# Ledger of designs, part 29: peptides against a protein of PDB entry 8PQO

Target 1, 252 residues: chain A of PDB entry 8PQO
Amino acid sequence: VLLKEYRVILPVSVDEYQVGQLYSVAEASKNETGGGEGVEVLVNEPYEKDGEKGQYTHKIYHLQSKVPTFVRMLAPEGALNIHEKAWNAYPYCRTVITNEYMKEDFLIKIETWHKPDLGTQENVHKLEPEAWKHVEAVYIDIADRSQVLSKDYKAEEDPAKFKSIKTGRGPLGPNWKQELVNQKDCPYMCAYKLVTVKFKWWGLQNKVENFIHKQERRLFTNFHRQLFCWLDKWVDLTMDDIRRMEEETKRQ

## One batch from the design tools (peptide; aimed at target 1 C93 H224)

Design b1_p17_3_s3 (made by RFdiffusion4, then SolubleMPNN; from b1_p17_3, 7 letters changed)
Fold by OpenDDE base, seed 1:
Structure b1_p17_3_s3 (fold): chain B 252 residues (1-252), chain A 17 residues (1-17)
Amino acid sequence: as target 1 above (252 residues)
Amino acid sequence: MEYPIESYFPIILEILF
């Protein structure tokens, strides 16, 4: 099991981020090859547990059409079915990803707190001390070009070049986080993303767990760069606007 | 209040494949 806490600082408020996240997820999903094909929504309902209220979703991703033919032919039964269970109680969110074939030998858990700070809180997820001491804190700087793979880089999604017309935020220079403290009119937040990866196959555990973390980091970096650079597209939207957009997308 | 459906997993799949 490998745990890392990714801390993504953004020059947006916690409330703004809720809109921006949903917008950016929707936009990113439109660009995916094959769209919603192979996605089965089993559950989508409100939940309440231990004072936490939110939306619970259970989806199955059927990857048979998404993998090469040789993978499909060699894959054991259930190996290409991935379950995603998500509890969205913003500003807290939890996602649990499992696989039918690997069962308890595979787990990706992503637990996120969104806080109005600069990523300075320790153990925001309240892990036991013994567990917390093994968590690597990884800071993602959306303005740092060196954290972006060359194949992922787009100039229009570069926070170091982007300036929001609507808010005046950006471009983000090398010291933007330090300068942000002195900018009273610019809100900020940190997404604390605790990622737990479990892959219990002898000889492959460390390789696969590290690989998954590398991809998660890549995802978080690219996604939040997009989110910021799309600020002018979503900053004026309300949650009701987002809901309407989602409903319109479901009808297509 | 119903929360909108979020999923990062399709994006992960796009990165992996």
Scores: peptide ipSAE 0.038, ipTM 0.751, DockQ to the pose 0.136
OpenDDE base, seeds 2, 3, 4, 5: peptide ipSAE 0.036, 0.037, 0.038, 0.036; ipTM 0.727, 0.737, 0.747, 0.719

Design b1_p17_3_s4 (made by RFdiffusion4, then SolubleMPNN; from b1_p17_3, 7 letters changed)
Fold by OpenDDE base, seed 2:
Structure b1_p17_3_s4 (fold): chain B 252 residues (1-252), chain A 17 residues (1-17)
Amino acid sequence: as target 1 above (252 residues)
Amino acid sequence: MEYPFSSLIPIILEILF
């Protein structure tokens, strides 16, 4: 099991981020090749548990159509079915990813707290001290081009070049986080993303767990760069606007 | 949603295969 806490600082408020996240997820999903093909939504309902209120979703990703024929032929039953269970109780979110074939031997868990700070809180997810001491804190700087793979880089999604017309935020220079503290009119937050990866296969555990973390970091980096650079597209939207957009997308 | 999970599909496939 490998745990890392990714801390993504953004020049947006916690409330703004809720809109921006949903918008950016919807927009990114539209831009992805294959869209919702092979996605089955089993559950999508409100939940309330231990004072936490939110939306629970259970999705199955059927990867049979996404893999080569030889992979489909060799894959064990259930190996190409990925289950995603998500609890969205913003500002807290949790996603659990499992596989039917690997059962308890495979887990990706992503737990996120969104806080109005600069990523300075330690153990925001309240892990036991013994567990927390093994967690690597990884800061993602959305303005740092060196953290972006060349194949993922787009100039229109570069926070170091983007300036919001509506808010005046950006471009984000090398010291933008330090400068932000002195900008009273610019809100900020940190997404604390605790990622737990388990891949219990003999000889492959460390390799696969590290690889998954590398890909998660890549995903978080690209996503939040987009979120910021799309600020003018979503900053004036309400949650009701987002809900309408989601419903329209489901009908396509 | 925590992130665009659809973007993880190619990544997962790259891991598995």
Scores: peptide ipSAE 0.049, ipTM 0.780, DockQ to the pose 0.692
OpenDDE base, seeds 1, 3, 4, 5: peptide ipSAE 0.049, 0.048, 0.049, 0.035; ipTM 0.782, 0.776, 0.777, 0.681

Design b1_p17_4 (made by RFdiffusion4)
Pose (drawn by RFdiffusion4):
Structure b1_p17_4 (pose): chain A 252 residues (1-252), chain P 17 residues (1-17)
Amino acid sequence: as target 1 above (252 residues)
Amino acid sequence: DSYPLTPLFNMILTVLF
């Protein structure tokens, strides 16, 4: 099983990231016809354990209505049921994604620490030493064009070409992280996203784990580029504003 | 953290099929 820590250094604060990430998930999913239908909340409750106080959820995403009929007929029982178990104690969160048919043999786990630093902490997740020694640290720079697939590139989602009206932040150059250390004002943070991918069937552990990690890097990059370029849309929101927009979207 | 669903579902469906 392969583990990688993706460090996403951002010119926002940890407080700002919480609102921005929630807004961005909802906004990026705004054009998807077929969003919300098929989402099932099995469990939604508070939890507390040794310093980590938060909210636990168990949700199922039924994909039967979103795939061709033949896929629904051919799919082994439960293969189209995607389980997500989430522990949200921001600035820490853990999510575990499984498939009902694959049980625990296909697993994607993301454990994230959101810290007010420039991604300089080592083993922020406090792994056992030997296990930590086998974790690759992968840095994601949202200003670096070379880290974006050409088919994914969108000028309107390029931090190198965006300046915030409300904050004046951006555009981001190759030295933006350096200018953060030399700066006393603009906030910054790093999301330490430790990703574990497990695929135990058919001897395809390596191929699937690598494919998933490449796709997770691509998604983390594109997502956080979008997040920064949407600063003007969400930077003035509070958490109460986010919860209100959630209840609003709940009516339908 | 959570992310948009289409990229995730498409990725998972690619693994499954």

Design b1_p17_4_s1 (made by RFdiffusion4, then SolubleMPNN; from b1_p17_4, 8 letters changed)
Fold by OpenDDE base, seed 5:
Structure b1_p17_4_s1 (fold): chain B 252 residues (1-252), chain A 17 residues (1-17)
Amino acid sequence: as target 1 above (252 residues)
Amino acid sequence: MEFPLKPLIETILSVLF
């Protein structure tokens, strides 16, 4: 099992991020061919547990159409079915990803707290001290081009080049986080994403777990660069606007 | 979903195959 806490600082408020995240997920998914294909929603209901109130979703991603025919033919039963269980109680969110074939031998858990700070809180997820000391804290700087793979880089999604017309935020220079403290009119937050990866196959555990973390970091980096650079598209939207957009998408 | 579907799928596929 390998745990890392990714801290993504953004020049947006916690409230803004709620809208921006939902918009950006929807937008990014629309821009990708085959987005949403093979998704089965098993459960979508409100939940209340241990004082936590939110929305619970259980989805199955059927990946049979996403792999070559020979892979589909050779894959063990259930290997191409991914389960996603999510508890959305913003500003807290938990996502658990499992696979039918690997059962207890595979787990990706992502627990996120969104806080109005600059990523300075330690153990925001309240792990036991013994567990916390084994967690690597990884800071993601959305303005740092060196953290982006060349194949992922797009100039229109570069926070170091983007200037928001509606808010005046950006471009983000090398010291943008330090300068943000002096900009009293600019909100900021940190997404604390505790990622737990388990791949319990002898001889492959460490290699695969590290690889998954590498990919998650890549995902978080690219997504939040997009989120910021799309600020003018979503900053004036309300949650009701987002809900309407989601409903319209479901009808198509 | 907290992030786009495609990157997640690519990650999962890379792990399984």
Scores: peptide ipSAE 0.200, ipTM 0.865, DockQ to the pose 0.698
OpenDDE base, seeds 1, 2, 3, 4: peptide ipSAE 0.186, 0.178, 0.187, 0.068; ipTM 0.860, 0.854, 0.858, 0.734

Design b1_p17_4_s2 (made by RFdiffusion4, then SolubleMPNN; from b1_p17_4, 8 letters changed)
Fold by OpenDDE base, seed 5:
Structure b1_p17_4_s2 (fold): chain B 252 residues (1-252), chain A 17 residues (1-17)
Amino acid sequence: as target 1 above (252 residues)
Amino acid sequence: MEFPKKPLFDTILKVLF
């Protein structure tokens, strides 16, 4: 089991982020080939548990169409079915990803707190001290080009080049986080993303767990760069606007 | 919470096959 807490600092408010995240997910999904194909929504309902209130979703990603025929034929039963259970109680979210074939040998859990700070809180997820001491804190700097793979880099998604016309935020220089302290009118937040990866196959555990973390980091980095650079597209939207957009997308 | 899943799923597929 490998745990890392990714801390993504953004020059947006927690409330703004709720809109921006939903918009950016929708936009990014449109840009992905085969978005939505092979996705089965089993459950999508409100939940209330232990004082947590939000939306629960259970989705199955059927990856059979995403692999070559020979892989499909050789794949064990359930190996190409990925289950995603998500509890969205913004500003808290939890996602659990499992695989039918691997059962208990595979787990990806992502727990996120969105806080109006600069990533300074320790153990925001309230782990036991013994567990917390094994968590690596990883800061993602959306302005740091060195954290972006060359193949993922786009100039139009570079926070170091982008300036929001609507808000005046950006471009983000090398010391933008420190400068936020002096910018009283610029909101900020941190997404604390505790990622738990479990891959219990002998000889491959550490390699795969690290590999998955690498991909998650890549995903978080690229996504939040997009989110910021798309600020002018979503900052004036309301949650009602987002809901309407989602409904319109479902009808297409 | 939704994020683009392709990189993750690609990773899973590479691990399994």
Scores: peptide ipSAE 0.245, ipTM 0.879, DockQ to the pose 0.724
OpenDDE base, seeds 1, 2, 3, 4: peptide ipSAE 0.223, 0.200, 0.222, 0.220; ipTM 0.873, 0.862, 0.869, 0.871

Design b1_p17_4_s3 (made by RFdiffusion4, then SolubleMPNN; from b1_p17_4, 9 letters changed)
Fold by OpenDDE base, seed 1:
Structure b1_p17_4_s3 (fold): chain B 252 residues (1-252), chain A 17 residues (1-17)
Amino acid sequence: as target 1 above (252 residues)
Amino acid sequence: MEFPKKPIFETILKVLF
């Protein structure tokens, strides 16, 4: 098991981020080939657990149509079925990803707290001290081009180049986080993303767990760069606007 | 879903195969 806490600082408020995240997820999903196909929604309902209230979703992603024929033919039963269980109680979210074939030998858990700070809180997920000692804190700087793979880089998604017309935020220089403290009119937040990866296959555990973390980091970096650079597209939207957009997308 | 579907699924596929 490998745990890392990714801390993504953004020049947006916690409330703004809720809109921006949903918009950016929807926008990114539209650009993906085969979006929505092979998705089975088993559960989508309100939940209440241990004082936490939110929306629970259980989805199965059937990847049989998304892989080459030879992969489908060689894949063990259940290997191409991915279960995603998500608890959305914004500003807290939890996602658990499992696979039918791997069972308890595979887990990706992402637990996120969105806080109105600069990523300075320790153990925001309230892990036991012994567990917390094994968590690496990883800061993602959305303005740092060196954290972006060349193949992922787009100038229109570069926070160091982008300036929001609607908010005046950006471009984000090398010291943008330090400068943010002095900008009273610019809100900020940190997404504390505790990622737990379990891949319990002998000889491959560390390699695969590190690989998954590398991909998650890449995903978080690119996603939040997009989220910020799309600020003018979503900052004036309401949650009702987002809900309407989601309903329109479901009908397609 | 917290993030775009494809990158996670591609990662899982690379892990499984």
Scores: peptide ipSAE 0.058, ipTM 0.795, DockQ to the pose 0.748
OpenDDE base, seeds 2, 3, 4, 5: peptide ipSAE 0.039, 0.055, 0.042, 0.068; ipTM 0.696, 0.791, 0.700, 0.801; seeds 2, 5 fail the geometry check

Design b1_p17_4_s4 (made by RFdiffusion4, then SolubleMPNN; from b1_p17_4, 8 letters changed)
Fold by OpenDDE base, seed 5:
Structure b1_p17_4_s4 (fold): chain B 252 residues (1-252), chain A 17 residues (1-17)
Amino acid sequence: as target 1 above (252 residues)
Amino acid sequence: MEFPKKPLFETILKVLF
């Protein structure tokens, strides 16, 4: 089991992020080919548990159409079915990803707190001290081009070049986080993403767990760069606007 | 919470096959 807490600092408020995240997910999904193909929604309902209220979703991603025929033919039963259970109680979110074939040998859990701070809180997810000792804190700087793979880099999604016309935020220079403290008019937040990866296969555990973390970090980095650079597209949107956009995306 | 899943799924596929 490998745990890392990714801390993504953004020059947006927690409330703004709720809109921006949903918009950016919808927009990114439009840009991804086949984003909705093979997705089965088993459950999509409000939930209330232990004082937490939100939306619960259970989705199955059927990857059979996403792999070559020979892979599909050789794949064990259930190996190409990925289950995603998500509890969205913004500003808290939890996602659990499992696989039918691997059962207890595979787990990806992402727990996120969105806080109006600069990533300074320790153990925001309230782990036991012994467990917290084993968590690596990883800061993602959306302005740092060195954290972006060359193949993922787009100039129009570079926070170091983008300036929001509507808000005046950006571009984000090398010291933008430090400068942000002195900018009373610019809100800020941190997404604390505790990622738990379990891949309990002999000889492959550490390699695969690290590989998955690498991909998650890549995803978080690219996504939040987009979110910021798309600020002018979503900052004036209402939640109703977002819902319409999500519905349109589901129909494509 | 939803994010683009393609990179993750590609990773899973690369691990499994």
Scores: peptide ipSAE 0.220, ipTM 0.875, DockQ to the pose 0.655
OpenDDE base, seeds 1, 2, 3, 4: peptide ipSAE 0.185, 0.168, 0.190, 0.087; ipTM 0.862, 0.852, 0.861, 0.732

Design b1_p17_5 (made by RFdiffusion4; failed a check: the pose's geometry)
Pose (drawn by RFdiffusion4):
Parts: C-alpha cells; structure tokens; sequence
Structure b1_p17_5 (pose): chain A 252 residues (1-252), chain P 17 residues (1-17)
C-alpha cells in the first residue's frame, strides 16, 4: 500500500481555507446536473476523542441513476454504491471512501492537517517512524503552470492571471512563497493531505494506487487553483453564511 | 468498474479538504 502526503501551500489563512473549501466544493458542483440526487446520509452525529472534537458522517452515493442502463445491469451488486465516512474536526479532517462491493479491499483515505505554516512540518500526522519513512512528500504549487495538464488549463482559473478585488492578492508569480516569508500581512497556510490508496484485488495494487495518486494530485492542483481564483466570491463569507447557503440548497 | 465509479463519485460529490 502506497502513502503520499500532498502539501498544498496557499496564500489564505486556515480560517479562510475552511470557508473557501466549502464554497468551492458547492460552486464547482453547480453545473453538474445529477448532483444531490442519490446522496444518502446514513449517520450524522457529533464525536469527541482525545482532543479531536468534530462531526462524523456516513453517506452513500448511489450511482445507479447516473450510469448507462447496461452498466447498472452488468455491475456486481453494490459496486455502484460508494461509501464516504467523514470525521470533520477542522483544522483536522479524515475521509474514507469505499465501494460496497469491494468492501474494504478498495479504500481511499485522506487525512488532512491545515496549518498556518509554509509546509515545513515533517510527519505532521504523527505516523510511526518506519511507516513515515515510506511516505513521499509531494508539493503542489498553484502558481506553476507546468503542474497543470494542458486539457485542464483555463485562463480564468490561473492564479498567475488573477488579482483579487477585495484583497489585492495575486497574481501569483514563481516567487510568491518567498514573498510570503518576507511579508508581515498576507496570510498563508498549508494543507497536509496524507492519501492512502489500497486496492487488494487481482494483483493490481500498484497500478491502481499509482493511477489514483496521479488523479488525486491533478484534482488537488486544479481544485486549489480554482479556490484561489474565486477568492472574491467567498473571502467575505463567514461559516454562518456557508451554513445558510447549505440550508438554502436543502429545500429542493 | 469500482475504480471508475469511485473516482466519478470522488470528483462530483466529495469534499477536497
């Protein structure tokens, strides 16, 4: 099983990231016809354990209505049921994604620490030493064009070409992280996203784990580029504003 | 199939914390 820690250094504060991430998930999913239908909340409750106080959820995403009929008929029972178990104690969160048919043999786990630093902490997740020694640290720079697939590139989602009206932040150059250390004002943070991918069937552990990690890096990059370029849309929101927009979206 | 379905659910329904 392969583990990688993706470090996403951002010119926002940890407080700001919480609101921005919630807004961005909802906004990026605003054009998807077929969003919200088929989402099933099995469990939604508070939890507390040794310093980590938060909210636990168990949700199922039924994809039967979103795939061709032949895929629904051919799919082994439960293969189209995607389980997500989430522990949200921001600035820490853990999500576990499984498939009902694959049980625990196909698993994607993301554990994230959101810290007010420039991604300089080592083993921020406190792994056992030997296990930590086998974790590759992968840095995601949202200003670096070379880290974006050409088919993914959108000028309107390029931090190198965006300046915030409300904050004046951006555009981001190759030295933006260096200018952060030399700066006393603009906030910054790093999301330490430790990703574990497990695929135990058919001897395809390596191929699937690698494919999933490449896709997770591509998603983390595109998502956070979008998040920064949408600063003007969400930076003035509070958490109460976010919860209100959630309840609003709940009516339909 | 499970990989594709999981990935599809990941990119369309889940949070990227």
Amino acid sequence: as target 1 above (252 residues)
Amino acid sequence: LAVAATWYARTHFMSVF

Design b1_p17_5_s1 (made by RFdiffusion4, then SolubleMPNN; from b1_p17_5, 14 letters changed; failed a check: the pose's geometry)
Amino acid sequence: LSLELTLKAYETETLIW

Design b1_p17_5_s2 (made by RFdiffusion4, then SolubleMPNN; from b1_p17_5, 15 letters changed; failed a check: the pose's geometry)
Amino acid sequence: LSLEMALKAYETETLIW

Design b1_p17_5_s3 (made by RFdiffusion4, then SolubleMPNN; from b1_p17_5, 14 letters changed; failed a check: the pose's geometry)
Amino acid sequence: LSLEMTLKAYETETNIW

Design b1_p17_5_s4 (made by RFdiffusion4, then SolubleMPNN; from b1_p17_5, 15 letters changed; failed a check: the pose's geometry)
Amino acid sequence: LSLEMALKAYETETNIW

Design b1_p17_6 (made by RFdiffusion4)
Pose (drawn by RFdiffusion4):
Structure b1_p17_6 (pose): chain A 252 residues (1-252), chain P 17 residues (1-17)
Amino acid sequence: as target 1 above (252 residues)
Amino acid sequence: MNSYPAAERFKYILEVL
């Protein structure tokens, strides 16, 4: 099983990231016809354990209505049921994604620490030493064009071409992280996203784990580029504003 | 946070499946 820690250094604060990430998930999913239908909340409750106080959820995403009929007929029982178990104690969160048919043999776990630093901490997740020694640290720079697939590139989602009206932050150049250390004002943070991918069937552990990690890096990059370029849309929101928008979207 | 647009992940998850 392969583990990688993706460090996403951002010119926002940890407080700002919480609101921005919630807004961005909802906004990026605004054009998807077929969003919300098929989402099933099995469990939604508070939890507390040794310093980590938060909210636990167990949700199922039924994909039967979103794939062709032949896919629904051919799919082994439960293969189209995606389970997501989440522990949200921001600035820490853990999510575990499984498939009902694959049980625990196909698993994607993301454990994230959101810290007010420039991604300089080592083993922020406090792994056992030997296990930590086998974790590759991958840095995601949202200003670096070379880290974006050309088919994914969108000028309107390029931090190198965006300046915030409300904050004046951006555009981001190759020295933006250096200018953060030399700066006393603009906030910054790093999301330490430790990703574990497990695929135990058919001897395809390596191929699937690598494919998933490449796709996770691509998604983390594109998502956080979008998040920064949408600063003007969400930076003035509070958590109460987010919860209100959630309830609003709940009516339908 | 670890949540992302569902369609973005489910596309390559469905390919794996």

Design b1_p17_6_s1 (made by RFdiffusion4, then SolubleMPNN; from b1_p17_6, 10 letters changed)
Fold by OpenDDE base, seed 5:
Structure b1_p17_6_s1 (fold): chain B 252 residues (1-252), chain A 17 residues (1-17)
Amino acid sequence: as target 1 above (252 residues)
Amino acid sequence: MNEFPFSEITKPLLKIL
């Protein structure tokens, strides 16, 4: 098991981020050709548990069409079916990813708190002290080009070059986080993403767990760079506007 | 809605399995 807490600081409010996240997910999904192929939605309903209220989703990703033929032919039954269970009680979110074949030997869990701070809270997910000692805190700086793979870099998605016309935010210089504290009119937040990865196969555990974390970090970095650089596209949208866009996307 | 595009994680993972 490998645990890391990714801390993503953004010059947006917690309330703004709710709109921006949903917009950016929708926009990113449109740009991925075939992203919806092999997705089965089993459950999509409101939930209430222990004072937490939100939306629960259960999806199955059938990966048979997304893997090479030789992988499909060699894969055990259920190995290409991935279950995603998600609890969205913004500003708290939890996603649990499992596989039918691997059962308890495979887990990806992503737990996110969105807080109106600069990523300074320790153990925001309230882990036991012994468990917290094994968590690596990883800061993602959306303005730092060195954290972006050359193949993923786009100038139009570079926070160090982008300036929002609607809000006046950006470009984000090397000291943007320190400067933000002095700008009373610019909101800020941190997404604290605790990622738990378990891959219990002898000889592959460490390799696969580290690989998954590398992909998660890459995903979080690119996504939040996009979210910020798309600020002028979503900052004036309401949650009702987002819901309408989601419904239109489901009909396509 | 998915918090992140799941395909970005699964596609690379399946190439190494």
Scores: peptide ipSAE 0.039, ipTM 0.740, DockQ to the pose 0.505
OpenDDE base, seeds 1, 2, 3, 4: peptide ipSAE 0.036, 0.035, 0.035, 0.038; ipTM 0.755, 0.745, 0.743, 0.729

Design b1_p17_6_s2 (made by RFdiffusion4, then SolubleMPNN; from b1_p17_6, 10 letters changed)
Fold by OpenDDE base, seed 1:
Structure b1_p17_6_s2 (fold): chain B 252 residues (1-252), chain A 17 residues (1-17)
Amino acid sequence: as target 1 above (252 residues)
Amino acid sequence: MNEFPFSAIAKPLLEIL
């Protein structure tokens, strides 16, 4: 098991991020070829548990159409079915990813707290001390181009070049995080993403767990760069606007 | 709603399965 806490600092408020995240997820999903194909929604309902209130979703991603024919033919039963269970109680979110074939030998868990700070809180997920001492804190700087793969880089999604017309935020210089403290009119937040990866295959555990973390880090980096650079597209939207957009998209 | 686009992680996951 490999745990890392990714801390993503953004020059947006926690409330703004709720809209921006939903918009950016929807937009990113539209840009992916076949994004809706093979997705089965088993559950989508409100939940209330242990004082947490939000929306619970259970989706199955059937990846049979997303892999080459030879992989599909050789794949064990259930190996290409990925289950995603998500609890969205913003500003807290939890996602659990499992696989039918691997069962207890595979787990990706992502638990996120969105806090109005600069990533300074330790153990925001309240892990036991023995568990917390094994968590690596990883800061993602959305303005740092060195954290972006060349193949993922787009100039229009570069926070170091983008300036929001609507908010005046950006471009984000090398010291943008330190400068936020002095900019009273610019909101900020940190997404604390505790990622737990378990891959219990002998000889491959460390390799695969590290690989998954690398992909998650890449995803978080690119996503939040997009979210910020799309600020002018979503900052004036309300949650009701987002809900309407989602409903319209479901009808198409 | 999902915390992140699963499509972005699906392909990498398939590479390791």
Scores: peptide ipSAE 0.071, ipTM 0.799, DockQ to the pose 0.595
OpenDDE base, seeds 2, 3, 4, 5: peptide ipSAE 0.061, 0.063, 0.071, 0.062; ipTM 0.794, 0.795, 0.798, 0.800

Design b1_p17_6_s3 (made by RFdiffusion4, then SolubleMPNN; from b1_p17_6, 10 letters changed)
Fold by OpenDDE base, seed 4:
Structure b1_p17_6_s3 (fold): chain B 252 residues (1-252), chain A 17 residues (1-17)
Amino acid sequence: as target 1 above (252 residues)
Amino acid sequence: MNEVPFSSLTKPLLEIL
């Protein structure tokens, strides 16, 4: 098991981020080739548990059409079916990813707290001290181009170049986080993303767990760069606007 | 909705298969 807490600081409020996240998820899903293809939504309902109230989703990603024929032919039954269970009780979110074949031998869990701070809280997920001491804290800087793969880089999604017309935020210089503290009118938040990766196949555990973390980090970096650079597209939207957009997308 | 959708991880995962 490999745990890392990714801390993503953004020059947006927690309330703004709720809209921006949903918008950016929707846009990112549209931009993905074969977005929605092979995705089965089993459950999408409100839930209430242990004082947590939100939306629960259960999706199956059928990868059979997305992998080469030889992989499909060699893959055990259920190996290409990925289950994603998500609890969105913003500002808290939890996602659990499992595989039908690997069962208890594979887990990706992502637990996120969105806080109105600069990523300074320790153990925001309230882990036991023994577990917390094994968590690596990883800061993602959305303005740092060196954290972005060349193949993922887009100039229109570069926070170091983007300036919001609607809010005046950006571009984000090398010291933008320090400067933000002095800008009383600019909101900020941190997404604390505790990622738990478990892959129990002997000889492959460390390799696969580290690989998954690299991919998650890449994903979080690119997503939040997009979220910020799309600020002018979503900052004036309401949650009702987002819901309408989601419904329209489901009908297509 | 979930956080960053797992669908966006499919491409990176397919790069190692």
Scores: peptide ipSAE 0.076, ipTM 0.793, DockQ to the pose 0.513
OpenDDE base, seeds 1, 2, 3, 5: peptide ipSAE 0.051, 0.065, 0.061, 0.044; ipTM 0.787, 0.789, 0.786, 0.777; seed 1 fails the geometry check

